Peptides against a protein of PDB entry 9IZ0. Designs and how they scored, part 75

Target 1, 345 residues: chain A of PDB entry 9IZ0
Amino acid sequence: ITCLGSNGHTYKQLVKGGNDDLRQDAVMEQVFEQVNGFLRSYRKTSQRNLSMRTYKVIPLALKTGVIEWVQDTIPLGEYLDSAHKVYHPKEWSLSTCRKLIAEKQMEDLETRLKVYDLVCRHYRPVFRHFFLESYADPVQWFTTQTNYARSTAVASVLGHVLGLGDRHGQNILIDKTSGEVIHIDLGIAFEQGKKLPVPECVPFRLTRDVVDGMGITGVEGVFRRCMEFTLETLRREEDSLLSVLEVLRYDPLFSWLISPLRRMKKQKMQLENFNQPESGNITTDASRDPKIQRNNVSGESEAERAILKVRQKLSSTLSVEASVGELIRIAQDPSYLALMFCGWS

## One batch from the design tools (peptide; made by RFdiffusion4, then SolubleMPNN)

Design b1_p12_7_s1 (from b1_p12_7, 6 letters changed)
Fold by OpenDDE base, seed 3:
Structure b1_p12_7_s1 (fold): chain B 345 residues (1-345), chain A 12 residues (1-12)
Amino acid sequence: as target 1 above (345 residues)
Amino acid sequence: SKLEELVKRKLE
């Protein structure tokens, strides 16, 4: 829909209906705005204009809401699929890569690593071309690539600390004007991504294309330093951040658990992306929901566990540099990426 | 927002 604001400006808005609870997204955006307050208060982060890019979410009902349409954006996955066809037309298609990873999903780690390496050799990173194509001026190119590395660093730290899941290329927008990342569809948080049919084992998305967008220094430039400053700020504001999350503990509208419907929808999307539409009636008898014991863990006990896990991630037991170094290592580890749905892109 | 008021009341 297009709405005329009281200021005389027209705003495009996405009306989302169905089974997705936009209250989760609206709450996470409010948490990000509070964190942006902390980033503005601290000299090392404010001097770099470090922020999580936010968007407006207005929940209208349990399953309906309005989302701000972020202008001048493209999904990372849409850009990458198009750019790989242009820059590497002789390499494997995304569908071929997905098929090979899917065919080996039930195999051992050694076999999955061999297939991941094979896919990586036939599907090379291209995301550096986004900046080279979009910005002919060297100063604008450098500025936008720097903004990308900064925004990715903030999103990576926040994504880890809050346990943000489902960070596939369609849930990450690139702002074509600033080069900044915008994370959307925030309803998988507090490590609930580990409960997906293909568990998310990385702290944040740091795939080869995500790194290629950082330019020649990769993770060792602006990205690492901005992760360090962001984590240093969050450690200083631990009590403030935990107080924000403790408000959500008592919100009866906030779900600390992934909904069964959302889990099933993600399962179906994962299976459909692995299966090319061969015409076979695979009646996936949806009736064999494995008896995942509905441990009726009270929503309060899951909230307490989530807040405890946030506190543990903010622990000062390791230096900021050591903690960031380990997060970057794990996020790039082939042994984790080979187990993911799209760990090669 | 209602969250900002609740956060403010908890930080106060």
Scores: peptide ipSAE 0.000, ipTM 0.398, DockQ to the pose 0.019
Fold by OpenDDE base, seed 4:
Structure b1_p12_7_s1 (fold): chain B 345 residues (1-345), chain A 12 residues (1-12)
Amino acid sequence: as target 1 above (345 residues)
Amino acid sequence: SKLEELVKRKLE
């Protein structure tokens, strides 16, 4: 829909209907706005205009809401799929890469690493071209690439700390004007991504294409430094951040757990993305409802575990530099990326 | 590698 604002400006809005609980997104956006307050208050982050890009989410009903249409954006995965076809037309298709990774999903780590390496050799990074194509002016190019590295650093730290999952290329938008990343579909948080059929095992998305967008310095430039400043700010504001999360503990509308329906939807989307031919004889024998042992782990016990895990991630046991160094290492480790749904791009 | 041969045979 297009809304006319009281300021006379027209705003495009995305109406989501169906089974998507936009309350999770709205709550996470509120947490990001609080964190943006902390980033503005701290000199090292404020001087760099570090922020998590947010978008307006207005939940209208249990499964319906209005989302701000983020203008002038493209999904990272959409750009990458297009750019790979242009720059590497002789390399494998995204569907071929997905199929090969899927076919080896149940194999050992050594086999999965070999397949990941093979896919990586036949699907090379291209995201540098986004900045080279979109910005003919060198100052604009440098500014947008810097903004990309900064926003990716903030999103990476926050994504790790809050345990934000489902960070595939369709859930990461690139702002074509600023170069900043915008994370969408925030309903998998507090490490609930580890409960997906393909568990998330990286702290944030730092794939080869995500790194390629940072330019010649890769992670060792603006990105690492901005991660360090962001983590330093979050450690400083630990009690403030935890107080915000404690308010959510008592919000009856907030779910600390991935809903069974959302899990099933993500499972279906993962299977569809693998182009597994419908072997027609998957009789949906709905009768094997796996007895989800409703371990009556009270929603309260899950909230407590989630908050404890946030506190642990903010621990000052390691330096900021050491903590960021380890996060960057893990996020780029082939042993983790080979286990992901799409770790190669 | 055996894997490259398997991939070639699936792409042919």
Scores: peptide ipSAE 0.000, ipTM 0.271, DockQ to the pose 0.034
Fold by OpenDDE base, seed 5:
Structure b1_p12_7_s1 (fold): chain B 345 residues (1-345), chain A 12 residues (1-12)
Amino acid sequence: as target 1 above (345 residues)
Amino acid sequence: SKLEELVKRKLE
């Protein structure tokens, strides 16, 4: 829809109806707004304008709402598929790479590592070209690449701490004006990505293309330092962050569990990419929202476990530098990346 | 497929 604002400007908005619960997105955006408050209050993060980019979500009903249309953006995955065809026309297609990883999805780690390495040799990073193409001015190029590294660092720390899942290239937008990342479709949080048919094993998305966009310094520049400052801020504001999450524990509209419908939708999309034969049409009549029968006790226990897991991720047992170093290592480790869904690389 | 043969030969 297009809405006329009180300022006389027209705003494009996406009305979503259907099976996706926009309340999860709206709640996560509220958490990000609170975290952005902490980032603005702390000198080391405020001096760098560190923030999680947010978008407006207004839930209108249980499964319907209005989402802000983020203008001047492109999905990371859309850019990468297009750019790879231009810059590496002799390499394998993304579909070929996905097929090869998918065909070995049930194999051992050693076999999956061999396939992942083979795919990596035939599908090289291209995301540095986004900045080189879009910004002819060297100052603008450097500024936008810096904004990208900063926003990716904030999103990586928050994504780890809040256990954001489903961080595939279509759920990460790049702002063409600022170079900042915008995370969308926040319906998999609090480590519910580990409950997917292909479990998510990495703390956040730090694929070769995500690193290539950081320029020549890769993770060892602005990115690492901004992760450290973000984690330092979140550790300092731990009680404030946990208090925000405790308010959500008592929100009857918030679900700490992945929706069975969302899980089934993701499962179907994963299976369709594997060319596995259609196991029969379980026309599960989508009308019976099984929401009513899940005892409040199970939701509360999941909320408590999620909050405890957030507290554990904010633990000061390791230094900020050691914690960030380990997160960066795991997020780039082929032994974890080779276990991810074929659409992840 | 020709791709499956090429992958098989590289994984062996």
Scores: peptide ipSAE 0.000, ipTM 0.279, DockQ to the pose 0.035
Fold by OpenDDE base, seed 2:
Structure b1_p12_7_s1 (fold): chain B 345 residues (1-345), chain A 12 residues (1-12)
Amino acid sequence: as target 1 above (345 residues)
Amino acid sequence: SKLEELVKRKLE
């Protein structure tokens, strides 16, 4: 839809209907706006204009709402698939890589590491080309690549602290004007990604293509330092952040648990990405309701557990530098990336 | 795609 604002400007908006709980997105965007307040108040983050890019979400009903159409964006995964075909036309297709990783999903870690390494050798990073293509002026190139590294650092810290899951390349938009990242589809938070059919085992997305976009320094320099300043700000504002999350504990509309429907949808999408359309009527008899023992873990006990985990992630037991160093290490560790659905790009 | 056109223009 296109809305006329009170300022006389026209705004494009996406009406989203279906199984997505836009209330979770709206709540997470409110948390990001509060965190952006902390980032603006702290000198080290304010001087670098560090922020989580937000978008407007207006929930209208259960699973229905209006989302701001973020103009001049592209999904990271859409760019990477297109760029890889152009720059590496002799390498394996994304579908071939996905198939090989899937075929070994139930194998031991050693076998999965061998397949991951094989895929990595046949699917090389290309995301540096986004900046080289889009920005002919050296100042614009440097500025946008810097903005990308800064924005990715903020999103990585917040993604870890809030346990934001489902960070695949279609849920990360790149702003073509600024180089900043916009995270969308925020309905998997507080480590609920570990409850997916393929458990998330990395703190945030730091794949080879995410690193390639940072330029020749990779994670070193702008990205690492901006993670450190962001984590330092969040540790300073721990009580303020926890107070914001405690308000969500009492929001009857906020779900601290991944919905069974969203879990099933993700499971189906994972399976459909493995099925080439051979015309076989595999009636996926969705009728086997596994008696998931609803352990009556009250929504309150899950909220409390989530808040405790946020507090633990903000602990000052390690230095900011040591904590960020460990997060970067884990996020790039092949032993974790080989276990992911798409850890190679 | 626009990407393919941009790459073609840089390789020419």
Scores: peptide ipSAE 0.000, ipTM 0.262, DockQ to the pose 0.023

Design b1_p12_7_s2 (from b1_p12_7, 6 letters changed)
Fold by OpenDDE base, seed 2:
Structure b1_p12_7_s2 (fold): chain B 345 residues (1-345), chain A 12 residues (1-12)
Amino acid sequence: as target 1 above (345 residues)
Amino acid sequence: SKLEKLVERKLE
């Protein structure tokens, strides 16, 4: 839809309907706006204009709402698929790589690491080309690549602290003007990604292509330092952040648990990405309601557990540098990435 | 490559 603003400007908006709970997205965007307040108040983060890029979400009803259409963006995964075909036309297709990882999903770690390495050798990073193609001027190139590294650092710290899941390349937009990342589809938070059919085992997305976009320094320099300053700000504002999350504990509309419907949708999308469209009517008889024993883990006990995990992630037991160093290490570890659905790109 | 020439022009 297109809306006329009170300022006389026209704004494009996406009407989203279906199985996605836009209330979770709206709540997470409110948390990001509060965190952006903390980042603006702290000298080390404000001097670098560190922020989580937000978008407007207006929930209208259960699973329906209006989302801001973020102009001049592209999904990271869409760019990477297109760029890989252009720059590496002799390498394996995305579908071939996905198939090989899938075929070995039930194998041991050693076998999965061998397949991951094999895929990595036949699907090389290309995301540096985004900045090289889009920004002819050297100052614009450097500025946009710096903005990308900064925004990715903020999103990585927040993604870890809030346990934001489902960070695949279609849920990360790149702003073509600024180079900043915009995270969308925020309905898997507080480590609920570990409850997916393929459990998430990395703190945030730091795949080879995500690193390739940072340029020749990779994670070393702008990205690492901006993660450190962001984590330092969040540790300083721990009580303020926890107070914001405690308000969500009492929001009857906020779900601390992944919905069964969202879990099933993700399972189906994973299976469909493995099946080439052979025309076989696999009637996925969705009628087998597995009696998931609703362990009556009260929504309150899940909220409390989530808040406790946030507090633990903000612990000052390790230095900011040591904590960021360990997060970067784990996020790039092949032993974790080889277990993921798409850890190679 | 075309890319090397683009990188060279950005480093000049």
Scores: peptide ipSAE 0.000, ipTM 0.306, DockQ to the pose 0.016
Fold by OpenDDE base, seed 3:
Structure b1_p12_7_s2 (fold): chain B 345 residues (1-345), chain A 12 residues (1-12)
Amino acid sequence: as target 1 above (345 residues)
Amino acid sequence: SKLEKLVERKLE
């Protein structure tokens, strides 16, 4: 829809209907705005203008809502699919890569690593071309690539700390003006991505194409340093961040668990993307909304576990550098990436 | 709000 604001400006908005609770997204955006406050207060992060890019979410009645349309953006996955066809027309298609990974999904880790390596050799990174194509001026190119590495670093730390899941290439937008990343569809948080049919086992998305966008230094440049400064800020503001999350513990409308409907929808989308024939009658009798007695007791116990896990991720037991080093290592580890739905791009 | 009423009418 297009809305005329009281200021005379016209705003394009996406109306999302159906079973998706946009309240989860709205709450996560509020958490990001609080974290952006912490990043502005700390000299090392404020000097670099470090922020999580946010968008407006207005939850409405009946699990509907209005989402701000982020102008001048493209989904990372849409750009990558198009760019791979242009720059590597002799390499394997995305569908071929997905099929090979899916055919070996039930095999051992050694077999899955061999298939992942084979896919990686026939589907090379291209995301550096986004910056080379979009910015002819060397200063603008360097600035936008730096903004990308900075925003990816902030999103990676926050994504890890808050346990943000479902970080596929369609849920990550690239701002064509700034080079910054914008994370969307935030309803899989607090490690609920581990409960997906293909579990998310990495702390954040740091695939080969995500790294290729950082330029020649990869993770060892702006990205690592900005992760360190972001994590240092979050460790300083631990009590403030935990206090924000404790407000959500007592919100009867916030769900600390992935909904069965959302899990089934993601399962179907994963199966369709693997070109697995729909084996038999999953009569998703969509008519029986199981009376999910939101056992408030189970929700509170999950909230407590989630907050405890956030506290554990903010622990000062390891240095900031050691913690960031381990996160970067795990996020790039082939033994984890080979187990994921799309760990090669 | 007026916006809520406009969205409600598009979801009927």
Scores: peptide ipSAE 0.000, ipTM 0.302, DockQ to the pose 0.027
Fold by OpenDDE base, seed 1:
Structure b1_p12_7_s2 (fold): chain B 345 residues (1-345), chain A 12 residues (1-12)
Amino acid sequence: as target 1 above (345 residues)
Amino acid sequence: SKLEKLVERKLE
């Protein structure tokens, strides 16, 4: 839809309908706005204009809402699929890579690592070309690549701390003007990604293409330092951040658990990637509803556990540098990336 | 756009 603002400007908005709960997204965007307040208050982050890019989310009902249309954006995964076909036309298709990883999903770690390495050799990084293609001026190129590394660093720390899941290339937008990342579909938070059919095992997305976009220094320099300054700010503002999360504990509209419907939708999307149409009448005998023991873990007990995990991630037991170093290591570790649905790009 | 279609497909 297109709305006329009270300022006389016309805004494009996306009406979301169907089964997706926009309340989760709206709540996470409010948390990001508060964190952006902390980042502006701290000299080391403020001097670098560090922020989580936000977008307006207005939930209208349980399953409907209005989302701000972020102009001049592209999904990272859409860019990467298109650019890979241009720069590496003789390499494997994304569908071939997905199929090979999926076919080995139930195999041991050693087999999955071999398949991951094989896929990586036949699907090379291309995301550096985004900056080279989009910015002919060297100053604009450097500025936008720096903004990308900064915004990715903020999103990586915040995504780890809040336990944001489902961080695939279609849930990460790139702003074509600034080079900044915009995270969308925030409905998998507080480590609920570990309850997906393919469990989330990385703290944030730091795949080879995410690193290739940082330029020659990769994760070193701008990205690492901006992660350190962001984590230092969040540790300083721990009590303020926890107080914001405690408000969500009492929000009857906020779900600390992944909805069964979202879990089923993700399971179906994973199964559809396996189904070649073998016309076999798999009578899904609906009778074997696995008694999901509704461990009536009260929503309160899940909220308390989530807040406790946030506090643990903000612990000063390790230095900021040591903590960031370990996060970067884990996020790039092939033993974790080989377990992901799309860890190669 | 493809983004519109992708978000629309997430709405389905």
Scores: peptide ipSAE 0.000, ipTM 0.321, DockQ to the pose 0.073; fails the geometry check
Fold by OpenDDE base, seed 5:
Structure b1_p12_7_s2 (fold): chain B 345 residues (1-345), chain A 12 residues (1-12)
Amino acid sequence: as target 1 above (345 residues)
Amino acid sequence: SKLEKLVERKLE
């Protein structure tokens, strides 16, 4: 829809109806707004304008709402597929790479590592070209690449701490004006990505293309330092962040669990990419929202476990530098990346 | 496919 604002400007908005619960997105955006408050209050993060990019979500009903249309953006996955065809026309297609990883999905780690290495040799990173193409001015190029590395660092720390899942290339937008990342479709949080048919094993998305966009310094430049400052801020504001999450514990509209419908939708999308024969049409009549029968006690226990897991991720047992170093290592480790869904690489 | 046979031979 297009709305006329009180300022006389027209705003494009996306009305979503259907099976996806926009309340999860709205709550996560509220958490990001609070975290952005902490980032603005702390000198090391405020001096760098560190923030999680947010978008407006207004839930209108249980499964319907209005989402801000983020203008001047492109999905990371859309750019990468297009750019790879231009810059590496002799390499394998993304569909070929996904097929090869999918065919070995049930194999051991050694076999999956061999396939992942083979795919990596035949599908090289291209995301550096986004900045080189879009910004002819060297100052604008450097500024936008810096904004990308900063926003990716904030999103990586928050994504780890809040356990954001489903961080595939279509759920990460790139702002063409600022170079900042915008995370969308926040309905998999608090490590519910580990409950997917292919479990998520990495703390955040730090694929070869995500690193290639950081330029020649890769993770060892602006990115690492901004992760450290973000984590230092979140550790300092731990009690404030946990208090925000405790308010959500008592929100009857918030679900700490992945919805069965969303899990089934993701499962179907994963299976369709594997060319596995259609296991029969379980026409699960989508009308029976099984929400009513899950005892409030189970939701509360999941909320408590999620909050405890957030506290554990904010633990000061390791230095900020050691914690960030380990997160960066794991997020880039082929032994974890080779276990991810074929659409992840 | 020719690609599958090439991948099989590289995974062996």
Scores: peptide ipSAE 0.005, ipTM 0.443, DockQ to the pose 0.035

